# Peptides against a protein of PDB entry 5K2M, part 163

Target 1, 273 residues: chain A of PDB entry 5K2M
Amino acid sequence: MRIGITYTVLRREEMAIKERAGEFGEVVMLHEDDLLFPGNYDLDVVIIRNVSHFKALYTARLFESEGIPTVNSSRLIFEAGDKLFATLRLAGKVPVPEWKAALSEGGALRVPDSLGYPLVSKPVFGSWGRLLAKVNDRDSLEAVLEHRKWMKNPLYGIHYFQEFVEKPGRDIRSYVIGGEFVGAIYRYSNHWITNTARGGKAEPCSDPEVEELSVKAWEAFGEGALAIDIFESEKGLLVNEVNPNMEFKNAARVTGADMAGKLVEYAVEVAKT

## One batch from the design tools (peptide; made by RFdiffusion4, then SolubleMPNN)

Design b2_p24_5_s1 (from b2_p24_5, 13 letters changed)
Fold by OpenDDE base, seed 4:
Structure b2_p24_5_s1 (fold): chain B 273 residues (1-273), chain A 24 residues (1-24)
Amino acid sequence: as target 1 above (273 residues)
Amino acid sequence: SAAQEELQAKLNSEKTTLENARGA
């Protein structure tokens, strides 16, 4: 078996994936600079680890066009990596924060009529809490909308909002790979945006409700490897978003789960299908 | 810290992607 691994930066995750993949066959590391299409890649499967959502999406689709399956698939990356598209999948299966989408400023200005304040403005794409705004009032909403007009990417004209969820100083990140719950962590932060990349502590989360909800959230997509972000709210557990390009370094360290191994095992399964 | 460097590398990569997507 020949396993490709596409990457932008050789992170701890990519190193762990490479190491585990080596137990199953030949590993071909493919930096973004090495990727030219169409190509004659002799690979049974490609693990997509490009940092950029769009680069990951296009890389996956390009390999698929050559008959090489990817983990994650371009379909999953597309559906899960867009916050709005992910919400559309999730909302039919699991509890999610209340949300609204608007396609114009005029539409966006009416969002508070249904959701109230405070709101969370999210771009439909992007990672690590970039361009998340807590919108407390009308003036803040108008400011966010005005700033979006000056952003060159037309995707910033897609206005996605959630209710602001009060969290107990933490959120949950769980991992489901191939429908199997692999593990979960609490991510602690004093900021309303919980992100371990911003210096938050991680602790193991052992909660059967989290496990069940995580699997159900994965079933909304029905394939691949997902990190699932869950809020503990007054309404109970809410699935906030999913990540088809998961970081797991902290989760693997804290839980002891072989997330890299599980990802590789799933990729090998995909290659055999 | 290694975490800050990793975050900065990610931010730079996404910035480049966004810039490329804006330049397209």
Scores: peptide ipSAE 0.015, ipTM 0.450, DockQ to the pose 0.045; fails the geometry check
Fold by OpenDDE base, seed 3:
Structure b2_p24_5_s1 (fold): chain B 273 residues (1-273), chain A 24 residues (1-24)
Amino acid sequence: as target 1 above (273 residues)
Amino acid sequence: SAAQEELQAKLNSEKTTLENARGA
């Protein structure tokens, strides 16, 4: 078996994936600079580890066009990596924060009529809490909308809003690979945007409700490897978003789960189907 | 084109992501 691994930066995750993939066959590391298409690649499967959502999406689709399956698939990356498209999948299967989407400024100005304040404004794409805004009032909403007009990407004109969820100073990140729950962590933060990359503490999460909800959230997509962000709310557990380009270094360290091994095992299964 | 602007904005978002990943 020949396993490709595409990457932008060789992180601890990519090193661990490479090491585990070596147990199953020949490993071909493919930096973004090595990727030219059509390329006539001799690979049985490709693990997509490009940092960019869009580079990951196009890389997956390009390999698929050559008959090479990818983990994750371009379909999964497309649906899970867009916050609105992910919400559309999730909302039919699991509890999600209340949300509204508007396709114009005039529509966006009416969102508080349904959701009230405070709101969270999100871009449909992006990672690490970038361009998230807590919108407490009309003036703040108008300011966010004004700034969006001057952003060059037309996707910033897709106005996605959620209710503001009060969290107990933490959120949950779980991992589901091939429909199997692998593990979960609490991510602590003093900021309403929880991100361990900003120096937050991580602790193991051993909650059967989180496990069940995480598997159900994965089933909304039905394939691949997903990190799932869950809020603890007054209304219970809410699935906020999923990530088809997961970081797992902190989660693997804290839980002891072999996330890299599970990802490789799943890629090997995909190669055989 | 709108597609090129979208691609460029995607690339800029990626660059920011990479810069943040290198600084972390």
Scores: peptide ipSAE 0.015, ipTM 0.479, DockQ to the pose 0.133
Fold by OpenDDE base, seed 1:
Structure b2_p24_5_s1 (fold): chain B 273 residues (1-273), chain A 24 residues (1-24)
Amino acid sequence: as target 1 above (273 residues)
Amino acid sequence: SAAQEELQAKLNSEKTTLENARGA
């Protein structure tokens, strides 16, 4: 078996994936600079580890066009990597924060009529809490919309809003690979935006309800490897978002779970189907 | 920190993607 691994930066995750993949077959590391298509790649499967959502999406689609399956698939990357598209999948299967989407400023200005204040404004794409705004009032909403108007990327014209969920100073990140729950962590933050990349503490999460909900959230997509962000709310557990381009070094360290191994095992299964 | 460097690398990669998407 020949396993490709595409990457932008050789992180701890990519190193671990490479190491585990070597136990299953020949590993071909493919830096973004080496990716030319059509390329006549002789690979049984490709693990997509490009940092950019769009690069990951297009890389997956390009390999698929050559008949090479990818983990994650371009379909999964597309649906899970867009916050709105992910919400559309999730909302049919699991509890999610109340949300609204608007396609104009005029539509966006009516969102509080349904959700009230405070709101969370999110771009449909992006990571690490970029352009997340807690919108407490009308003036703040108008300001966010005004700023979005001058952003050149047309995707900023897609207005995605959630209710503001009061969290207990933490959120949950779980990992489901091939339908199997692999592990979960609590991510602690003093800020309403929880992000472990900004120095948040991580602790193991051992909650059967989290496990069940995580699997159900994965089943909304039905394939691949997903990190799942879950909120603890007064309404119970809410699935906030999923990430098809998961970072897991902190989770692997804290839980002891072989997330890289599970990802490779799943990729090997995909290669055989 | 390694986390900051990784974050910056990601931000740069996403910025480049956004810039490319703006230039197309």
Scores: peptide ipSAE 0.015, ipTM 0.460, DockQ to the pose 0.046; fails the geometry check
Fold by OpenDDE base, seed 5:
Structure b2_p24_5_s1 (fold): chain B 273 residues (1-273), chain A 24 residues (1-24)
Amino acid sequence: as target 1 above (273 residues)
Amino acid sequence: SAAQEELQAKLNSEKTTLENARGA
């Protein structure tokens, strides 16, 4: 078994994956600078750990074009890594925040007629709460839309909105790999954008409802390794988004779950299929 | 902190990706 691991930065996650992969076979670390296609890669599977969503997507697709399976697949990265496409998958299986999509400024200006205020403006791509805006009124909506016009990436012209969900000063991040629930954490934040990168405390989440909901959310995609962001709302649990490029350092530390091992085990299963 | 360095590395990687996508 030859296991490739693509990466941008050697983080704790990549080190843990490398270590666990070494128990199953030969490990080939592939920095982004090492990747040239078409290439003659002698690999049975590649674990995709590129930081950039687009780099991860294209890397996965390039290996797949050479007959090498990837974890995650380019299909999963594409569908789960886009907030709107992920919502389309999730909405048929699990409770999600109320949402609207508009393809023009004129359409976007009508979103409050359905969702009301406050609402959240999201780009369809991007990580760590970048370009999230809490829109409290018409003036704020107009300002967000005006700024989007000057953004060069045409994907910023895709207007995705959610209802603003009041959270109890925390959210939930769960992990499902190959259909198995691996663990979950509470992420505490005093800001409406909950992000562990902003110094939030993490605690173990042991809730059977979270476990069941997380597995159902994974089943909406039907493959791979996903981190799942869940809100505790007055309406109950809501699946906000999924991440096909999961960070798990804090979750692994807090829960004691072997997330790196589970990811490698799944990659080995994919290689044998 | 290691978390800030990791976040900055991610931001730089995404910035480079966006810049490359803009230059193409």
Scores: peptide ipSAE 0.016, ipTM 0.452, DockQ to the pose 0.045; fails the geometry check

Design b2_p24_5_s2 (from b2_p24_5, 14 letters changed)
Fold by OpenDDE base, seed 4:
Structure b2_p24_5_s2 (fold): chain B 273 residues (1-273), chain A 24 residues (1-24)
Amino acid sequence: as target 1 above (273 residues)
Amino acid sequence: TEEQKELYAQYKKEKTTLENARGS
């Protein structure tokens, strides 16, 4: 078996994936600079580890066009990596924060009529809490909308809002690969944006309700490897978002779960189908 | 759950303490 691994930066995750993949076959590391299509690649499966959502999406689709399956698939990356599209999938299966989408400034200005304040403004794409804004009032909403007009990417004109969920100083990151729950962590932060990549503490999360909810959230997509962000709220557990380009170094370290191995095992299964 | 209620109570207490310390 020949396993491709596409990457932008050789992180701890990519190193672990490479190491584990070597147990199943020949590993071909493919930096973004090595990717040219059509390329007639001789690979049985490609593990997509590009940092950029869009680069990951297009890389996956390009390999698929050559008949090479990818983990994750371009379909999954597309649906899960867009916060709004992910919400559309999730909302039919699991509890999610209340949300609204608007396609114009005029529409966005009416969002508080439904959700009230405070709101969270999110871009539909991006990671590490980039361009998340807590919108406490009308002035803040107008400011966010004004700034979005000056952003060159037209996707910033898609206005996605959630209710502000008051979290208990932490959130949950779970991992589901091929429908199997692999593990979960608590991510602690004194900021309303919880992210361990920004220096937050992580601890193991062992909660059967989290496990069940995580699997159900994965089932909304029905394929691939997903990191799932879950909020603890006064309403109970809420699935906030999913990530098809998961970072797992902190989770693997804290839980001891073989995230890289599970990802490779799933990729090998995908290659055989 | 009772555990969640306790966690929220602790969080609210810590948040209030931090807010008070910041003079807000």
Scores: peptide ipSAE 0.050, ipTM 0.609, DockQ to the pose 0.013
Fold by OpenDDE base, seed 1:
Structure b2_p24_5_s2 (fold): chain B 273 residues (1-273), chain A 24 residues (1-24)
Amino acid sequence: as target 1 above (273 residues)
Amino acid sequence: TEEQKELYAQYKKEKTTLENARGS
């Protein structure tokens, strides 16, 4: 078994994945600088750990073009890594926050007629709460839309909105790999954007409802390794988004779950199919 | 941080190893 690991930065996650992969076969570390295609790579599977969503997507697709399966697949990265496409999958299986998508400024200005205020503006791509805006009123909406006009990436012209969910000073991040629930954490923050990468406290989450909902959310995609962001709301648990390129160092530390091992085990299974 | 320096040093070592392996 030859296991490739693509990466941008050697983080704790990539080190743990490398270590666990070594138990199953030969490990080939592939930094982004080393990735040239076509490359005729001799690998049975590639674990995709590129930091950039787009680099991860293209890397996965490039290996797949050489007949090498990836974890995650380019299909999963594409569908799960886009907030709107992920919402389309999730909304058919699990409770999600109310959402609207608009493809123009004129459309976006009508979103409050359906969702009301406050609402949350999100880019369809990106991580760590970048370019999230709580939009409390018309003036704030106009400001966000004005700024979007000057952003160079055309994907910023895709206007994705959610209802603002009042959270109890925390959210939940769960991990499902190959359909198996691996673990979950609470992420505490006094800010409406909860993210441990921004200095939030993490604690273990042991809730059977979270476990069940997390598996159902994964089943909306039906493959791969996903981190799942869940909100606690007055309406109950809501699946906010998924991440096909998950960070797990905090979750692994807090829960004691071998997330790296589970990821490698799944990659080995994918290689054998 | 010291941890970032170690990670970067490890990355450089691995890159050098891979470059040497491709050059052989």
Scores: peptide ipSAE 0.005, ipTM 0.251, DockQ to the pose 0.028
Fold by OpenDDE base, seed 3:
Structure b2_p24_5_s2 (fold): chain B 273 residues (1-273), chain A 24 residues (1-24)
Amino acid sequence: as target 1 above (273 residues)
Amino acid sequence: TEEQKELYAQYKKEKTTLENARGS
């Protein structure tokens, strides 16, 4: 078994994946600077750990073009890594925050007629809460839309909105790999954007409802390794988004779950299929 | 960081494995 691992930065996650992969076969670390295609790679499977969503997507598709399966697949990265496409999958299977999509400024200005205020403006791509805006009124909506006109990437012209969900000073991050629930954490923050990368406290989450909902959310995609963001709302649990390129350092530390081992075991299973 | 330097040193040692994986 020859296991490739693509990466941008060698983080604790990539180190743990490398260590676990070494128990199953030969490990080949592939930095982004090492990737040239076509490359005639001799690998049974590649674990995709590139930081950029688009770099991860294209890297996966390039290996697949050489007949090498990837974890995650380019299909999963594409559908799960876009907030709107992910919502389209999730909305048919699990509770999600109310949402609207508009393809023009004129359409976007009518979103409050359905969602009301406050609402959240999200770009369809991007991580770590970048370009999230809480829109409290008409003036704020117009400002967000005006700024989007001057953004160079045409994907910023796709207007995705959610209802604003009041959270109890935390959210939930769960992990499902190959359809198996691996673990979950609470992420605490004093800001409406909860992110452990900004120094938030993490605690174990042991809730059977979270486990069941997380597996159902994964089943909306039907493959791969996903981190799942869940809100505790007055309406109950809501699946906010999924991440096909998960960070798990804090979750592994807090829960004691072998997330790297589970990811490698799944990659080995994919290689044998 | 020192951690990054150690990781780069390990990467250089594994370069032979990487070359073998490229089918060259």
Scores: peptide ipSAE 0.005, ipTM 0.317, DockQ to the pose 0.028
Fold by OpenDDE base, seed 5:
Structure b2_p24_5_s2 (fold): chain B 273 residues (1-273), chain A 24 residues (1-24)
Amino acid sequence: as target 1 above (273 residues)
Amino acid sequence: TEEQKELYAQYKKEKTTLENARGS
């Protein structure tokens, strides 16, 4: 078996994936600079680890065009990596924060009539809480919308809003690979944006309700490897978003779960299908 | 879970106290 691994930066995750993949066959590391299509690649499967959502998406689709399956698939990356598209999948299967989407400034200005204040404005793409805004009032909403007009990427004109969920100083990140729950962590932060990449403490989460909800959230997409962000709220557990290009260094360290191994095992299964 | 409910209740109480202290 020949396993490709595409990457932008050789992180701890990519090193762990490479090491574990070597137990199953020949490993071909493919930096973004090595990728040229059509390339006539001789690979049984490719694990996608590009940092950029769009680079990951297009890389996956390009390998698929050569008949090579990817983990994750371009379909999954597309649907799960967009916050709005992910919400559309999730909302039919699991509890999610209340949300609205607007396609114009005029539409966006009416969102508070439905959701009230405070709101959270999110771009549909991006990671690590970039361009998240807590919108407390009309003046703040107008300011966010004004700034979006001057952003060059047309996707900033897609206005996605959530209710502001009051969290108990933490959130949950779980991991589901091939439909199997692998593990979960609490991420602690005094800021309304909880992210371990920003220096938050992580602790193991052992909760059967989180496990069940995480599997159901994965089933909304039906394939691949996902990190799932879950909020604890007064309404119960809410699935906020998913990540098809998961970082797991902190979660693996805290839980002891073999996330790299599980990802490689799943990729090997995909290669055999 | 009961633990989650208790944690949320504590957090909400602390937040309310902070908001009251800020006059907001």
Scores: peptide ipSAE 0.019, ipTM 0.298, DockQ to the pose 0.013

Design b2_p24_5_s3 (from b2_p24_5, 11 letters changed)
Fold by OpenDDE base, seed 4:
Order: C-alpha cells, then sequence, then structure tokens
Structure b2_p24_5_s3 (fold): chain B 273 residues (1-273), chain A 24 residues (1-24)
C-alpha cells in the first residue's frame, strides 16, 4: 500500500495522518510544490490535506484523472466544501437553518422579505467564520452587498443567507468518516461565531441525537470524511455546514478519538475498492 | 496560538485570491 498525503502546511493533523498511514504502508508526503500533473504517480490512494478548498478540489480531481482515488473525492470536496451546494444536499435529509440564495444585488435585497432580520450573510466558500456578517437591518445588508461588488473573487457575487440562529454560547462539531460516527465536541465562544480555531474552547459532546443527526448528514453526501457543524437551536438541532477538509486537532485532543487513524483506515478501504 | 494565527492569515489570503477557499 502506497499512501499519498497532499498538504500545504504540515499541521498536527498531517503529522498524525502521516504517522498512522505508516502503519498501513509506504507514505509519500506531497507538498503543494511537489504537485505537477500529469505526474505518473505510483500511489494507491491520496489523502487530500491541502489548506485551500480549491487546491484540494483540483488536486483530488487531478489524481483521479490518473486513476488514483482520493480521500476526499473531488466530488465530495466540491459539494461539501461549498456552503450553498452543501445546503442543497443537507436540506433534503436533515434539518438546516432557513436559507436563501440570490444571484444579484436586486435578488439579495429581497431576501429579508422571506427570512426577515437578523440574517447571516456567508460566502459560499471559506472557513473560520471569514466574511460572515450578521445583518440586522437594510442598511447593513446594503453595505455588505456593496462591499461584495469590490471583492476580486466572482464567487462573492453568489449571495448566500441564513437565518440567524440563537445558540447557547456554543455549537457542535462532529466527525463522520466512511459513515461511522467518530466523535463530537462542543465549541464554546462568547461571540456569535463559534470556532475553536479563533480561540474557542472545546469539550466532549456525548449526545445520541448528535450522533444520529451527524450520520444522517453524512448520508446526504454518501462518502468520505466530513466534519459537521451543528447548532443547538430553539427548533432543535440544525446542521449548519459540513467540511470535507476538516481540522480535528482540538477534537482529537478533547475526545481522545483517533481521527487520524480512522481517516487512514478509510483511505485504505477506498484504495482496495 | 501562533500557528493558528499563521494558518488564519494563510486562509484569509487564499480566500481573497479568487482561487483558494478552505473548509476548516
Amino acid sequence: as target 1 above (273 residues)
Amino acid sequence: MKEQEELYKLYKSETLTAENARGS
């Protein structure tokens, strides 16, 4: 078994994945600078750990073009890594926050007619709460829309909105790999944006309802390794988003779950299919 | 904290470049 691992930065996650992969076969670490295609790579599977969503997506597709399966697949990265596309998958399977999408400023200005205020404006791509805006009124909406016009990436012209969900000072991050629930954590924050990457605290989450919902959310995609963000709301649990390029350092530390091992085991299974 | 800040800067830069987004 020859396992490739693509990476941008050698984080704790990549180190753990490398270590565990070494138990199953030869490990080939591939920094982004090492990636040239076509490359005639001699690998049975590639674990995609590129930091960038788009680099991860294209890397996965490029390996797939050479007949090498990836974890995650380019399909999964594409569908899960875009917040709107992920919502489209999730909405058919699990409870999600109310959402609207608009393709123009004129359309976006009508979103409050259906969702009301406050809203959350999200880019369809990004992480760590980047460019999330709580939109409380018309003036704020206009400002957000104006700023989006001046952003270089055309994807900022895709206007994705959610209802603002009141959370109990925390959210839930769960992990499902190959359809198996691996673990979950609470992420605490005094800010409406809860993310441990921004200095939030994490605690173990042991809730059968979270486990069941997490698996159902994963089933909306039907493959791969996903981190799942769940809100505790007055309406019950809501699946906010999923992440096909998950960080798990905090979750692994807090839960003791072998996230890296489970990921490698799944990659090995994928290689054998 | 330093590693997280560096990663955040990287992610921010990548997001601002039309071609890179991260799911974390």
Scores: peptide ipSAE 0.036, ipTM 0.651, DockQ to the pose 0.172; fails the geometry check
Fold by OpenDDE base, seed 5:
Structure b2_p24_5_s3 (fold): chain B 273 residues (1-273), chain A 24 residues (1-24)
Amino acid sequence: as target 1 above (273 residues)
Amino acid sequence: MKEQEELYKLYKSETLTAENARGS
């Protein structure tokens, strides 16, 4: 078996994946700079670890065009990596924060009539809490919308909003691979944006309700490896977003779960189907 | 960045590359 691993930066995750993949077959490390298509690649499966959402998406699709399956698939990356598209999948299966989408400034200005204040403005793409805004009033909303007009990427013209969820100083990150719950952590932060990459403490989360909800959230997509962000709210657990290109070094360290091994095992399974 | 470049070079030397993955 020949396992490809695409990557932008060699992180602890990519090193762990490489090491575990070596137990199953030949490993081919595929840096972004080395990728050229069509390439007539001889691989049984490719694990996608590109940092950029769009580069990951296109890389997956390019390998698929050569008949090589990917983990995650281009379909999953596309649907899960867009916050709005992910919400559309999730909303029919699991509790999610109340949300609105608008395609114009005029539409966006009416969002508070439904969601009230405060609300959260999110870009449909991006990671690590980039360009998230807590919008407390009309003046703040107008400012966010004005700034979006001057951003070059057309996707910033897609206005996605959520209700502001009061969190208990933490959120939950869970991991589901191939439909199996692998583990979960609490991420602590005094800021309304909780992100472990910003120095938040991580602790193990052992909650059967989180496990069940995480599996249901994964089932909304039906394939692949997902990290799932869950809020603890007054309304109960809410699935906020999913990540089809998950970081897991902190979660693996804290939980002791073999996330890299589980990912490789799933990729090997995909290669055999 | 330098550390990542060094790691990249190390892995490139020790593992099959994209060129090796192409069918001849």
Scores: peptide ipSAE 0.036, ipTM 0.638, DockQ to the pose 0.031
Fold by OpenDDE base, seed 1:
Structure b2_p24_5_s3 (fold): chain B 273 residues (1-273), chain A 24 residues (1-24)
Amino acid sequence: as target 1 above (273 residues)
Amino acid sequence: MKEQEELYKLYKSETLTAENARGS
C-alpha cells in the first residue's frame, strides 16, 4: 500500500495522518511544490490535505485523472466545500437553517422579504467565519452588497444568506469518516461566530442526537471524511455546514478520538475498492 | 497562534482575488 498525502502546511493534522499512514504502508508526502501533472504517480490512494479549497479540489481531480482515488474525492470536495452546494445536499436530508440564494443585488435585496432580519451573509467559499456578516437591517444589507461589488472574485457575486440562529454561546463540530461517527466537540464563544481558530474553547460533546444527525448529514453526500457544523437552536439541531478539508487537532485533543487513524483507515478502504 | 496567523494570511490571500482563487 502506497499512500500519498498532499499538503500546503505540515500541521498537527498532517503529522498525525502521516504517522498513522505509516502503519498501513509506504507514505509519500507531497508538498504543493511537488505536484506536477501528469506525473505518473505510483500511489494506491491520496489523502488530500491542501489548505486551499480550490487547490484541494484540483489536486483531487488531477490524481483521479491518473486513476488514483482520493480522500476526499474531487466530487465531495466540490459539493461539500461550497456552502450553497452543501446546503442543497443537506436540505433534503437534515434540518438546516432557513436560507436564500440570490444571483444579483436586486435579488439579494428581496431576501429579507422571505427570511426577515437579522440575516447572515456568507460567501459560498471560505473558512473560519471569514466574510460572515450579521445583517440586522436594510442599511447593513446595502453595505454588504456594495462591498461585494468591489471584490474581484466573481464568486462573491453569489449571495448566500441564512436566518440568524440564536445559539447558546456555542456550536457543535462533529466528525464523520466513511459513515462512522468519530467524535464531536462544543466550541464556545461569546461572539455569534463560534470558531476554535478564533480562540474559542473546545469541550467534548457526547449527545446521541448529535451523533445521529451527523451521520445523516454525512449520508447526504455518501462518501468521505467530513467535519459537520451543527447549531443548537430553539427549533432543535440544525446542520449549518460541512467541511471536506477538516481541521481536527482540537477535536482530537479534547475527545481523544483517533481522527487521523480513522481517516487513514478510510483511505486504505478506498484504495481497496 | 503563529500557525493560525500564517494559515489565516494564506486563506485571506487566496480567497480575496479571482486570480488567487484559481491558483489556490
Scores: peptide ipSAE 0.039, ipTM 0.654, DockQ to the pose 0.052; fails the geometry check
Fold by OpenDDE base, seed 2:
Structure b2_p24_5_s3 (fold): chain B 273 residues (1-273), chain A 24 residues (1-24)
Amino acid sequence: as target 1 above (273 residues)
Amino acid sequence: MKEQEELYKLYKSETLTAENARGS
């Protein structure tokens, strides 16, 4: 078996995936600079680890066009990696924060009529809390919308809002691979944006409700490997977002779960299908 | 597209910084 691993940067995750993949077959590390399509690649499966959501998406689709399955699939990356598209999948299956989408400034200005304040403005793409804004009032909303008009990427014209969820100084990140719950962590932060890569502390989360909810959230997509971000709210657990390009070094370290191994095992099974 | 590239570079830089700072 030949397992490709696409990557932008060789992180702890990619090193772990490479190591585990070596137990199942020949590993081909594919830096972004190595990729040219059509390439007539000889691979049984490709694990997608590109940092950029869009590069991951297109890389997956390009390998699929050559008959090579990917983990994650381009479909999953597309649907899970867009916050709005992910919400559309999740909303019918699991509790999510209240949300609104608007396609114009005029529409966006009416969002508070439904959600009230405070709001969270999110771009539909992006990681590490980039361009998240807590919108406390009309002046802040107008400012966010004004800034968006001058941003060059047309996707910033898609206005996605959530209710602001008051969290107990932490959130939950869980991991589901191939429908199996692998583990979860608490991410602590004094800021409303929680991320371990941004200086948040991680601790193991052992909660059956989190496990059940995480699997249900994964089932909304029905394939692949997902990190799932869950809020502890006054209304109970809410699935905030999912990530088809998961970072897991902190979670693996804290929980001891073999997340890289589980990912590789799933990729091997995909290759055999 | 230019903005996307800038965001990508920023993310890449932050990832490397986090990796170096945490050692794991």
Scores: peptide ipSAE 0.008, ipTM 0.366, DockQ to the pose 0.069; fails the geometry check

